Peptides against a protein of PDB entry 7AE7. Designs and how they scored, part 1

No score or structure here was measured in a lab: all are predicted.

Target 1, 321 residues: chain A of PDB entry 7AE7
Amino acid sequence: KVYKDLREFLEVLEQEGQLIRVKEEVNPEPDIAAAGRAAANLGKNQPAVFFEKIKGYKYSVVTNVHGSWQNHALMLGLDKNTSTKDQFYELNRRWDKFPVPPNVVKREAAPCKENVIDKDINLFEILPLYRINEQDGGFYISKASVVTADPEYPDDFNKLNVGTYRIQVKDRDRVGIQALAMHDIAVQLEKAEAENKPLPIAITIGNNPLVTFMASTPVGYNQNEYEFVGALQDGVPMDIVKSDLYDHLYVPAGSEVVLEGHIIPRVRTVEGPFGEFPGSYSGARLQCEVKIDRITHRTNPIFENLYLGIPWTEIDYLMAL
Positions, changes and structure headers below are counted from each chain's first letter, unless a header gives other numbers.
Peptide ipSAE is a variant of ipSAE made for these designs: the mean of its two directions, with the distance scale d0 fixed at 1.0 Angstrom where the peptide's residues are scored. Compare it only between designs on the same protein; published cut-offs may not carry over.
The geometry check fails a fold that doesn't show the stated peptide or that is severely misdrawn somewhere.

## One batch from the design tools (peptide; made by RFdiffusion4, then SolubleMPNN; aimed at target 1 R131 P273 S282 A284; its pose is not in this set)

Design b1_p8_2_s3
Fold by OpenDDE base, seed 5:
Structure b1_p8_2_s3 (fold): chain B 321 residues (1-321), chain A 8 residues (1-8)
Amino acid sequence: as target 1 above (321 residues)
Amino acid sequence: EKVYVEPK
């Protein structure tokens, strides 16, 4: 099976007994993090946890979506009981299908474009933000697929990067992002900052599970993650749509939330602390800052976020293959 | 990209 979006995957997880739906109102803290930790420590069948109602917020949260081998098998459209070995074999078999170019859909065909916010941006109105771990210095978006391009080659689709980065919410319309030197985004940012220019960015939340998987998987600088998603879909192209602000940035058509903006050149602000993998806290440090300029989102957007801490957590499953 | 691993 191929999934167009997070919702189709969550439906399958629920059908397969790999999703717990929490219908009662929860406190964003500590309940979501506590449930994330509990889900990670549940036996071999660690389910996703879907929170329908969060006190003080309008929308839902889902966590632990990739948090088990069963969920990983289902992501690949395999039987949930497929062995890790067979999952790896199938992953490698499909990998050889690269590149599978995505379909560029029209704006009107993209669910992520159902709603637009371009004024009075407030991330807290769209995302049920919470501390992932108790000692976190703020609210983190831990499972975003971040889209950036090479400023020197903005029209080179092979240099379009879809990565996952640590993102702290800093204000209603600002986030900190950890762009480490080893990441492709750092190369792109360096080019932008050399000219004192903003780096265009689209932070996408709640995607097709293979998009999230590929965003967490290192690929070559001249390889597009979307073309690997198509390969991992066994040759079925994924659907992407042009961003609203930038002609050269494409986002998953089915994203729950898209934060469009720019990395502010040569600005560094305090970010952290954050409970990192493998359960150690990173200290506060200076990181890049993103200004959010536009939001597009699905109606009743689901905030997909990841719990991380002492292994094994969802991040370990994302990085294991 | 591996999300939270500092380069060794």
Scores: peptide ipSAE 0.020, ipTM 0.616, DockQ to the pose 0.049
OpenDDE base, seeds 1, 2, 3, 4: peptide ipSAE 0.017, 0.012, 0.013, 0.000; ipTM 0.584, 0.516, 0.509, 0.414

## One batch from the design tools (peptide; made by RFdiffusion4, then SolubleMPNN; aimed at target 1 F139; its pose is not in this set)

Design b1_p12_1_s3
Fold by OpenDDE base, seed 5:
Structure b1_p12_1_s3 (fold): chain B 321 residues (1-321), chain A 12 residues (1-12)
Amino acid sequence: as target 1 above (321 residues)
Amino acid sequence: NPLDFARFLAQD
C-alpha cells in the first residue's frame, strides 16, 4: 500500500483501529495535548488522535500519526502487526532502491493548490494553533516538512532539502525556525546570508507519512528526501509539484497546507521556550525568522502536529527507525 | 466520550 497524502493514511489508520476520532468540540488547550498524552498511554497500540472540531478554529488537528510501531508498519504499507524486526528489514530492503525520482505533477493535479491565500495572511485562520506543552512560549508547528534549496545551486535537485525543524508561530505571517549548524538548512541559509539575500522556503504541513518520516531522517546533503520516499514506497515515485513562488522548490502534491515564504537574512528574533521532552525545555534563543508570503492549502486542511507527551513520544518513534 | 477516556488515561 502506497499513500498519496495524509488523508489516505488516516483512512487506513482508522480502518485498522489506529486512529481515535474526537467528534466533540475541544478546547485547543489543554484538550489536544491531554488527549495526545492519553493516546500515548494506551501502550503498544498508540493511535493517532483526530480532532474534528476545535473551539475558535475552522479546521481539524491530527496528532500522534507516527506514534506507534503499528502506525509505522501501516506507513510502510505492511500489516499493523508486523514486528519491529521485520519493519527494519523491509525498510533496509527498500532503502537500497534509492534513488527513486518523484513525479512532477501539474499544478491543477496537486491537491495542495486547491486554495490560495496571497493577501492578509493569517496563520491562525488556516491552522488550529495551540500550545503543545503548558509552558511553551508560544504555538509551534512541530511536524512540518520544510523545503529549501542551495542558493548557489538552486537547480540541483540533489541539493533540495526536506527537513523537520522546530517552528514557532511569531505573528500572523511570521514564524521562527530553529536552523542548527548541523542541519542542511543552516548550510543553505549561511550561503544566502553571506550575500544578504532571503532564503526561499516552503513549510509543508500534513503530508504523505513517508515524507514526514524522511524529513525527520538524516540524509546526505546531496541526497533528495523525495527520492528516498520513492524508495520506501518500494519503487513507486511520490508526487511533487512546483511551489507557486519559486521555480526551484518542489512540495508534496498532497500537502494539507503549504506556507511559502523566505528566511529574512541576518535577522534573529527570540524563539522559545519549547518543551522538547517532558520536564525539559529548550530555553529561549535568537533564531531565524521566516516571513510567509503565500499559502496554498487543501479544502478543509488538516493540521498535523507532533504529540510531545510522556515517553514514548512521537519523535522517539520517528527517530527509532 | 473519547476525551473523557483520554482524560481518564492521562490521570493514571
Scores: peptide ipSAE 0.016, ipTM 0.548, DockQ to the pose 0.023
OpenDDE base, seeds 1, 2, 3, 4: peptide ipSAE 0.013, 0.009, 0.010, 0.010; ipTM 0.535, 0.509, 0.520, 0.482; seed 4 fails the geometry check

## One batch from the design tools (peptide; made by RFdiffusion4, then SolubleMPNN; aimed at target 1 G138; its pose is not in this set)

Design b2_p18_1_s3
Fold by OpenDDE base, seed 3:
Structure b2_p18_1_s3 (fold): chain B 321 residues (1-321), chain A 18 residues (1-18)
Amino acid sequence: as target 1 above (321 residues)
Amino acid sequence: MLDELLEKAYTPSPVVLV
């Protein structure tokens, strides 16, 4: 099975008994984090948890989408009871199909383009934001696939980077991003900041589960994560669409939410604290700041986010193979 | 499963300040 988007994957998770649907209204705190932690702590067959109604918000949240070996098997389109060994074997077999170039779809064919917000941007109207842990210094977007390019080679598709980074919401149209020196985004940002230029960015939320997997998997600087997604889809290309603001940035066509903007050059603002793996708080640090200039989103967008805590949590399954 | 989830949800996680 190949998934076009998060929704097709959530449907399969539900059919396989790997998704809990919470239909009653919950409080964003502590209920989402508490349930995410509880799901992780089931020890085996950890389900996704889908919250249909969140007090004070219009839209839904899903957590623990990759939170088990069963969910990981289903992501690969395998039987949920496929052994970790056989999952690893199949992943490696498919990895050798790289590169599988993506399909560039028309804007009108991309679900992520159903709605547009280009003025009066307020992230709280689109994302049901909550603290992932009680002592977090703010609201985090912890499962985004962040798209950036090399500013020296913007048309080199092989240098298009899709990565997962710690993102704190700072204001209605501002997020902090943790771009560590070991990340490909840091190389791209350094080039932009050397010229005192903004780095174009698209922060994508609620993706095809293999996009999220590849965004969490380090690849070479000259390797495109979308071409690996096609390989992991057993040679079926994924669908991407051009961003609205930038001709050189492409986003997953099925993304629930796309935040388009730029990293502000040479600006650093306080970010954190945040509860990271392995269940410790990182202190507050100076991090990069992104201005959000445009949002595109699906109708009734699902905010996919993850719980972080004592292993094994969702991040451990995303990085285990 | 949901009931077990709800029961476990209220268990405090030890988060260590490092």
Scores: peptide ipSAE 0.190, ipTM 0.738, DockQ to the pose 0.033
OpenDDE base, seeds 1, 2, 4, 5: peptide ipSAE 0.028, 0.126, 0.177, 0.112; ipTM 0.695, 0.727, 0.761, 0.738

## One batch from the design tools (peptide; made by RFdiffusion4, then SolubleMPNN; aimed at target 1 D136 V270; its pose is not in this set)

Design b2_p24_1_s1
Fold by OpenDDE base, seed 4:
Structure b2_p24_1_s1 (fold): chain B 321 residues (1-321), chain A 24 residues (1-24)
Amino acid sequence: as target 1 above (321 residues)
Amino acid sequence: GPADAVEEENQARNAAAAAAFAAK
């Protein structure tokens, strides 16, 4: 099984008994985190948790999409009861199919382009934002696949980076991004900042689960994560589309939300603290700031966000292979 | 609306975090 988008994956999770649907209106805090913890207490077969209604917001939240070995097996299109060993074997077998180039689809064929916001941008109208942890310094987008390019080689598709970074919402149209020196985005930003230029960015939310997986998986600077997604789809190309603002940035065609903008050159603002793991807070630091210039989104977009509950987090499963 | 209240809360939290950072 190959998934075009998050929705197709959520449908399979629900069919396989790996998704809990919360139909009653919840408070963003503490109910999302509380329900996530309750789901985590169901044992090793932790389901995704889909919140249909969040008080004060229009749209839904899903958490813990990658939060179990069953969900990981299903992501690979395997039986949910496939052993971790067999999942690892299959992952490695498919990895050797790299590169599998993506299909570039037309704008009109991309679900992420159904709606456009290019003025009066307000992230709080599109994303049901909440604190993941009680002591977080703000609201986070913690499961985005962030697309950037090398500003020296913008047309080199092999240098197109799709990564996962900690993103704090600062304002209705601004986010802080944790771009550490070890991240490919930091290399690209350094080149842009040397010339005092903005770095073009697309922050994509609610993707094909293999996009999210690959965005969280370290690859070489000259390797494109989308070409690995095709490999992990057993040789089936994924669908990408050009961003609206930048011809050289490509986003997943099926993204629920795409935040297009730029990293402001040579600006640093306070970001954090954030509870990266239960009981472990990464302190506040001066980090980069992104201005959001355009949003495209699917109708009734689903906000996929990371679950950081005990005993196992989604990141543990994303990094365990 | 409810979104405005959440935005204001987020701003207050960011301001508090910035103040706590500057105090170190």
Scores: peptide ipSAE 0.325, ipTM 0.859, DockQ to the pose 0.814
OpenDDE base, seeds 1, 2, 3, 5: peptide ipSAE 0.286, 0.306, 0.368, 0.302; ipTM 0.841, 0.849, 0.880, 0.852; seeds 1, 3, 5 fail the geometry check

Design b2_p24_3_s1
Fold by OpenDDE base, seed 3:
Structure b2_p24_3_s1 (fold): chain B 321 residues (1-321), chain A 24 residues (1-24)
Amino acid sequence: as target 1 above (321 residues)
Amino acid sequence: SEREARLAALAAAALAAAAAAAAA
């Protein structure tokens, strides 16, 4: 089984009993986190949790999409009861199919282009934002696949980076991004900032689960994460589409939300704190700031966000393979 | 809290229903 988007995966999760649908209206805080913890406490077979109605917001949230070995097996299109050993075997077998180049689809064929917001940008209208942890310094977007390119080689597709970074919402049209020196985005940003130029960026939310997996998996600077997604789809290319603002940035065709903008050169603002682990907070730091210039989104977009539970967090399953 | 207990019960019920549907 191959998935075109998050929605196809959520359908399979629901069919397999690996998705809880919360139909009652919840408060963003503390109910989303509380329901997530409650679901995690039901056992080792942790389902995704889909919140249909969130007080004060128009759209839905899903968490814990990658939050179990069963969900991980299903992501690979395997039986949900596939052993961890067999999942690793299959992952490694498919990894050797790299590279599998993506299909570039037309704009009209890309679900992420169904709606456009190019003025009066307000992230709170499109994303049901909430504090993940009680002591968080703000609202975080924690499962975005962030697309950037090498500003010296913008047309080199092998240098196109799709990564996962900690993103704090700063304003209606501003986010802070944690770009550490070991991240590929930091190399690209350094080149842009050397010339005092903005770094073009597309922050994509609610993707094909293998895109999210590969965005969280370290690869070489000259390796494209989309070509690994095709490999992990057992040789089936994924679908990408050109961004609206930039000819050199491509986003997953099925993304729920795409935030297009730029990292402001040589600007650093306070970001954090964030509870990366229960009871453990990273301190406030000076981080990069992104201006959001355009949003494209699917109709009734689903906000996929990270669940942080005990004993295993969703990130543990994303990084364990 | 009472609210957390209610959410836990809803989650448990939804999981049980999903498991039953997947086993059928």
Scores: peptide ipSAE 0.025, ipTM 0.591, DockQ to the pose 0.014
OpenDDE base, seeds 1, 2, 4, 5: peptide ipSAE 0.022, 0.020, 0.025, 0.016; ipTM 0.597, 0.559, 0.630, 0.451; seeds 2, 4, 5 fail the geometry check

Design b2_p24_3_s3
Fold by OpenDDE base, seed 1:
Structure b2_p24_3_s3 (fold): chain B 321 residues (1-321), chain A 24 residues (1-24)
Amino acid sequence: as target 1 above (321 residues)
Amino acid sequence: SAREARLAALAAAARAAAAAAAAA
C-alpha cells in the first residue's frame, strides 16, 4: 500500500484500529496534551489521536501518527503486526532502490494548492496552535517537513533538502526555526547569510507519512529525501509540486498546509524553552526567524503535530529506523 | 470494543484535564 497524503494514511490507521477520533470539542490546553498522554498509556499499540473540534479554532489536529510499531508497519504498507525485525529488513531492502525520482504534478492537480492566503497572514487562523508541554515558551510546529535548497546551486535537485526542525510560532506571520550546524539547512543558510540574502523556505505540514519519516532521517547533502520516499514506497514515485513563490522549491503535492517564506538573513530572536522530552527542557536560545509570505492549504486542513508523551515517544519511533 | 474503551479513556482524561484547568 502506498499513500498519496496524510488523509489516506489516517483512513488506514482508523480502519486498522490505530486511530482514535475525539468528536467532542476540546480545549487546546490542556486537553490535547492530556489525551495524548492517555493514548501513550495504552501500551505498545499506541493509536494516533484525531481531534475534530478545538475550542477557538476552525480546523482539526492529529497527533501520534507515527507513535507505534503498528503505525510504522502500516506506514510501510505492511501488516500492522509485522515484527520490528521484518520492518527493518523491508526498510533496508527498499532503501537499496534509491534513487526513485518523484513525479512533478501540475499546480491544478496538487491538493495543497486548493486555497491560497497571500495577505493578512495569520497562522492562528490555519493551525490550531497549542502548547505541547505545559512549560513551553510558546506554540510549536514540531512535525513539519521543511524544504530548502542550496542558494549557489538552486537548480540542483540533489541538493534540495527536506528536513524536520523545531519551529516556534513567534507572530501571526513569523516563526523561529532551530537550524543547528549539523543540519543541511544550516549549510544552506550560511551561504545565504554570507551574501546577506534571504533563504527561500517552504514549511510543509501534514504530509504522506514517509515524507515525514524521511525528513526526520539524516541523508547525504547531495541526496534528495523525495527520492528516498520513492524507494521506501517500493519504487513508486511520490508526487511533488512546484512552490508558488520559488521555481526551485518543490513541496509534497498532498501537504495539508504549506507555509512559504524566507529566513531573514542575520536575524536571531529568542526561541524556547521547549520540552524535547518529558521533564527535559532545552533552554531558550537565539534562533533564526522565518517570515511567512504565502500560505497554500487543503480545504479543512489537518494540523499534524508531534506527540511528546512518555517514552516511547513519537520521536523515538521516527528515529528508531 | 477495545477502541470504544480507548476512546472513553481519552475522553475521560481530556475532561479531567479541563476540570483541573478550570479549577486553577
Scores: peptide ipSAE 0.022, ipTM 0.592, DockQ to the pose 0.019
OpenDDE base, seeds 2, 3, 4, 5: peptide ipSAE 0.018, 0.018, 0.021, 0.007; ipTM 0.541, 0.555, 0.596, 0.470; seed 2 fails the geometry check

Design b2_p24_3_s4
Fold by OpenDDE base, seed 4:
Structure b2_p24_3_s4 (fold): chain B 321 residues (1-321), chain A 24 residues (1-24)
Amino acid sequence: as target 1 above (321 residues)
Amino acid sequence: SAREARLAELAARALAEAAAAAAA
């Protein structure tokens, strides 16, 4: 099974008993985190948790999408009971199919383009934002696949980077992003900042689960994560679409929400703290700031966000593969 | 907490419903 988007994956998770649907209205805090913890306690087969109604928000949240080996098996289109060993075997087998170039679809064919917001941007109207951890310094977008390019080689598709970074909501149209020196985005940002230029960015939320997986998987600077997604789809290309603002940025065609904007050059603002691990907070630091200039989104967008629970967090599974 | 217990119950019900739907 290959998934075009998050929705197809969530459907399979639900069919396989790996998704809990919370139909009652919940408070964003603390109910989302509490329900996630409760789901983690339901057994070894940690399901995704889908919150249909969140007080004060229009749209839904899903958490713990990658939160179990069963979910990872299903992500690979395998039987949910596939052993971890066999999952690794299959992952490695498919990895050798790299590169599998993506299909570039037309704007009209991309579900992420169904709706556009280009004025009066307010992230709180699109994303049901909540504190993931009680002590978090704000609201985080923790499972975004962030697309950037090399500003010296913007048309080099092999240098197009899709990565996962800690993103704190700073204002209605601004987010902080943690671009560490070890990340490809930091190399690209350094080049942009050397010229005092903005770095174009697309922050994509609610993707094909393999996109999210690859965005969290280190690859070479001259390797495109989308070409690995195609490999992990056993040779089936994924669909990408050109961003609205930038000809050189491509986003997953099926993204639930795409935040298009730029990293403001040579600006650093306070970001954090964030509970990266239960009981461990990274301190507040000066981090990059992104201005959101345009949003595209699917109708009734689903906000996919990370679940952090004890003892096995979703991040533990994402890093274990 | 009582709230967490309620959410756990809701989650358990949802799982049971999903399991029942998959078995049908």
Scores: peptide ipSAE 0.022, ipTM 0.563, DockQ to the pose 0.014
OpenDDE base, seeds 1, 2, 3, 5: peptide ipSAE 0.020, 0.019, 0.021, 0.020; ipTM 0.577, 0.561, 0.578, 0.574; seed 3 fails the geometry check

## One batch from the design tools (peptide; made by RFdiffusion4; aimed at target 1 P28 E29 F124)

Design b2_p25_2
Pose (drawn by RFdiffusion4):
Structure b2_p25_2 (pose): chain A 313 residues (1-149, 158-321), chain P 25 residues (1-25)
Amino acid sequence: KVYKDLREFLEVLEQEGQLIRVKEEVNPEPDIAAAGRAAANLGKNQPAVFFEKIKGYKYSVVTNVHGSWQNHALMLGLDKNTSTKDQFYELNRRWDKFPVPPNVVKREAAPCKENVIDKDINLFEILPLYRINEQDGGFYISKASVVTANKLNVGTYRIQVKDRDRVGIQALAMHDIAVQLEKAEAENKPLPIAITIGNNPLVTFMASTPVGYNQNEYEFVGALQDGVPMDIVKSDLYDHLYVPAGSEVVLEGHIIPRVRTVEGPFGEFPGSYSGARLQCEVKIDRITHRTNPIFENLYLGIPWTEIDYLMAL
Amino acid sequence: SEVEKREEEAKAPLNEELIKKIENF
């Protein structure tokens, strides 16, 4: 099976006993992060945890979506009990199907374009943002796929919420931004960027894939789907930016020129906190989102947690 | 700011019944 969006994958997970629904209202901190750690601590058949009610928020959160070999196998469309070695072989075989060009769809057909917010941008009205770890510098979006501009790139970068319409980003960790970053800051021009949240599991998996192999990113997702192309749609504001047609939330924005502010600290996959450093800020100019969006976020702690599964094979 | 206000509103004791429910999986 191939997943057009996060919601089809969550449906498969729930049918396979790999998704737990928390119906009672929970507080943002530390409840969501504690549940994410506990789900990771179950050791075997770790499920995704779906929080339907978060105090003070309108929408729902899902965590630990990739955090088990069962979830990982189901992401690949295999039986949930497929061994890790056999998943490795299946990924090795599909790796060679690269490239599979994506299908570009019209705006009216992309579920991520159901709702538009073009003014008075407030991330908290859409995303139930919370603190992941006690010493984090702020509330984080830890599982977004970021799109920048064959020269289109998709990657995962930790995003700290700074204001209702502003976030932090380590721009010098996106090694295609950094030739346009010099030109843009030298000329005081903004650099367009797209932040996608709540995606097809293979899109997130591709976004965590090593940068050393300069692929085409979306064309790699079609390879992981064994030759089935993925659907992408043009962003509202920037014609050279394409986002997954099924994303739950799309934040279209730009990197603010000549602005450096304190970002962090935040958790890193080696199990420790990073330090606080001066980083770039991104202004959110537009939000498009599916009706009743789902905030797909990720807990990070002492290994093994979900990030290890996203990096392993 | 609204972020600071949300950080203060987010603080609360841990929900032990929730953790127990997850552990009983």

## One batch from the design tools (peptide; made by RFdiffusion4, then SolubleMPNN; aimed at target 1 K58; its pose is not in this set)

Design b2_p26_8_s1
Fold by OpenDDE base, seed 2:
Formats: C-alpha cells, sequence, structure tokens
Structure b2_p26_8_s1 (fold): chain B 321 residues (1-321), chain A 26 residues (1-26)
C-alpha cells in the first residue's frame, strides 16, 4: 500500500489497532507530553495517539506515529507483524529502485494549498504548541521535513535537501533552527551567508510517513530524498508541489502545514535548552533564525509532533532503519 | 499529577487494552 499523506496512514493505523483516539479536550501542558509518555510505555506495539481537541487551540495533535515496529511495517505497506529482519530486507530491496522521480502536481491538486496565510502570521493559531519536556526553553516543532536548496545551484533537483531539524518557536512568525548538526543544510547556509543572502526554506509538517522517514535518513548531498520515497513506495512516485514563494523549492503535496520563509543571514539567536533525551538537556546555543513569510495548510491541519519517551523514543525507531 | 491527567492516562491505558485485544482476535 502507498500513502498520499499522513491522513491515509492514520486511517490504516486506526484500522490495524495501532492508533488511540482521544476525543475529550486535553490541556496542551502537561497532558499531551504526559499522555505521549504513557503511550510509549504501553509495550512493544506502541500506538500513535491522536488528540482531537486541545484547550485554547483549534486543531489536533498526533504523536508517536513512527513509535513502533508495527507502525514501521504498516508504513511500508506490510503486515503489522512483519519481523524487523523482513522489514530491513524489504527496505533494501526497494532502495535499489532509486531514483524514482516524484510527480509534480498542479497547485489546485495539492491538499497543502487549501488555505493560505500571508499576513498577520501567527504560528500559535495554526499549531497546537506545547512543551515536550517540562524544562524545554520553549515550544518545539520536532518532526518537520525541512526543504532547502543549494543557493549556487538552485535548479539542481539532486541538491534539493529534505531534512529533519530541531525547530524552536521564537515568535508568532519566527523560529530558531539547529542547522549545524546536519551537513547538507549547513553547506547551503554557508553559501548563502557568504553572500549575505537569505536562504529560502520550507518547513513541512504532517507528511506521508515515508517522507518523514527519509528526512531523518542521511543521504548523499547530490541525492534527492523524494526520489528515495518513490523507491520505498516500491516504484510509485510521490506527489510534490512547487512552493508559493520559491520556484526551486518543492514540498509534499499532502503536507498538513507548510511554513515558507527564509533563514536570516548572519543572525544567531538563543535556542534551547531542549530535552533531547529524558533527563538530558542540550544547553542553550546561538542558532539560526527563520522568518516565516507565508503559511499554506490543509483544512483542519493535524500537528504531527515527536514524542520523546524512555527507554526507546520515536526518533530511535526513525534512526534505526 | 492533576486528577484530570490521571483520568486521561487511565483512559489511554483502557483504550490500549481494547485495541490490543481486538488486534489479537482479528
Amino acid sequence: as target 1 above (321 residues)
Amino acid sequence: MEKELEELIKKIEEENKKRVKAAEEA
């Protein structure tokens, strides 16, 4: 089975008994993080948790989407009881199909374009933001697929990077990004900053689960993550759409939310602390700042965010593949 | 822990038991 978006995957998770739906209104803090922690402790077949109603917010949250081997099997369109060994075998078999170029769809065919916000941007109106850890220095977007290009070769599709980065919300239209940990965006940013130019960026939230998987998987600088998604879909191309602000940036057509903007050149602001591991905080650092210039989103967007639990986090499942 | 949060966690645990049972019976 191939998924067009997060919603099709959540439907399958629910059908397969790998999703818990919380219909009652919850407090964003501490309820979401605490309930996420409880869900991650439910055993080896950990479900996704879908919070339909968050107090003070309009939209929903889903956590722990990749938080089990059963969910990973389903992501690959396999039986939920497929062994880790057989999942790896199938991943390797499909990997050999690279490259599978994506389909570029028209703007009118892309669900991520259903709604537009281009003035009075307020991230708190679109995303049900909460602290993942009690001592976090702010609200984090921890499961975004971030799209950037090489500013020297903006039309080279092979240099289009889709990566996962730690993103702290700084203001209504500002986020901090930890770019230095991942070589590809760091190279692109260095080139832009050398010329004192902004780096175009699209921060995509709530994607096809294979997009999120590939954004967390290291690939070569001259390899496009979308072409691997097509390979992992057993040769079925994924659907992408051109960003609204930039002709050279493409986003998943089915993204729940797309934050389009730019990294401000040569500006660094305090980011963190963040609880990367339970009981372990990375110190506050000076990191890059992104201005959000435009938002596109699906009607009733779902905020997919990471759950960080002990002893095995959702990120451990994403990185173990 | 606030009583409401304890009730939420308990509900998640109960729903988890139901889903696991249903998945084993399918």
Scores: peptide ipSAE 0.390, ipTM 0.875, DockQ to the pose 0.020
OpenDDE base, seeds 1, 3, 4, 5: peptide ipSAE 0.321, 0.323, 0.335, 0.341; ipTM 0.850, 0.850, 0.858, 0.856; seed 4 fails the geometry check

## One batch from the design tools (peptide; aimed at target 1 R131 Q135 G272)

Design b2_p27_3 (made by RFdiffusion4; failed a check: the pose's geometry)
Pose (drawn by RFdiffusion4):
Structure b2_p27_3 (pose): chain A 313 residues (1-149, 158-321), chain P 27 residues (1-27)
Amino acid sequence: KVYKDLREFLEVLEQEGQLIRVKEEVNPEPDIAAAGRAAANLGKNQPAVFFEKIKGYKYSVVTNVHGSWQNHALMLGLDKNTSTKDQFYELNRRWDKFPVPPNVVKREAAPCKENVIDKDINLFEILPLYRINEQDGGFYISKASVVTANKLNVGTYRIQVKDRDRVGIQALAMHDIAVQLEKAEAENKPLPIAITIGNNPLVTFMASTPVGYNQNEYEFVGALQDGVPMDIVKSDLYDHLYVPAGSEVVLEGHIIPRVRTVEGPFGEFPGSYSGARLQCEVKIDRITHRTNPIFENLYLGIPWTEIDYLMAL
Amino acid sequence: TEEEEEEEEEEEERLEENEEADEELLE
């Protein structure tokens, strides 16, 4: 099976006993992060946890989506009990199907274009943002796929919420931004960027794939789907930016020129906190989102947690 | 030790300042 969006994958997870629904209202901190750690601590058949009610927020949160070998196998469309070695072989075989060009769809057909917010941008009205770890510098978006511009790149970068319409980003960790970053800051011009949240599991998996192999990213997702192309749609504001047609939330924005502010600290996959450093800020110019969006976020702590599964094979 | 106590105080101050900034953000 192939998933057009996060919601089809969550449906498969729930049918397979790999998704737990929390119906009672929970506080943002530390409840969501504590549940993510506990789900990771179950050791075997760790499920995704779906929070339907978060105090003070309108929408829902899902965590630990990739956080088990059962979830990982279901992401690949295999039986949930497929061994880790067999999943490795299936990924090795599909790796060679690269490239599979994506299908570009019209705006009216992309579920991520159901709702538009073009003014008075407020991330908190859409995303139930919360603190992941006690010593984090702020509320984080820890599982976004970021699109920048065959020269289109998708990657995962931790995003700290700074204001209702502003976030932080380590721009010098996106090694295609950094030639356009010099030109843009030298000429005081903004650099367009797209932040996608709540995606097809293979899109997130591709976004965590090593940068050393300069692939075409979306064309790699079609390879992981064993030859089925993925659907992408042009962003509202920037014609050279394409986002997954099924994303729950799309934040279209730009990197603010000549601005460096304190970002962090945040958790890193070796199990420790990073330090606080001066990083770039991104201004959100537009939000498009599906009706009743789901905030797919990720808990990160002492291994093993969900990030290890996203990096393993 | 003394160095450990200074590091603990710096961590507490940083945490307080972040909590205050988040409180203001939610306003």

Design b2_p27_3_s1 (made by RFdiffusion4, then SolubleMPNN; from b2_p27_3, 21 letters changed; failed a check: the pose's geometry)
Amino acid sequence: SAAAAAAAAARAAQLAANRARIEELLK

Design b2_p27_3_s4 (made by RFdiffusion4, then SolubleMPNN; from b2_p27_3, 23 letters changed; failed a check: the pose's geometry)
Amino acid sequence: SAAAAAAAAAAAAAAAAARAAIEALLK

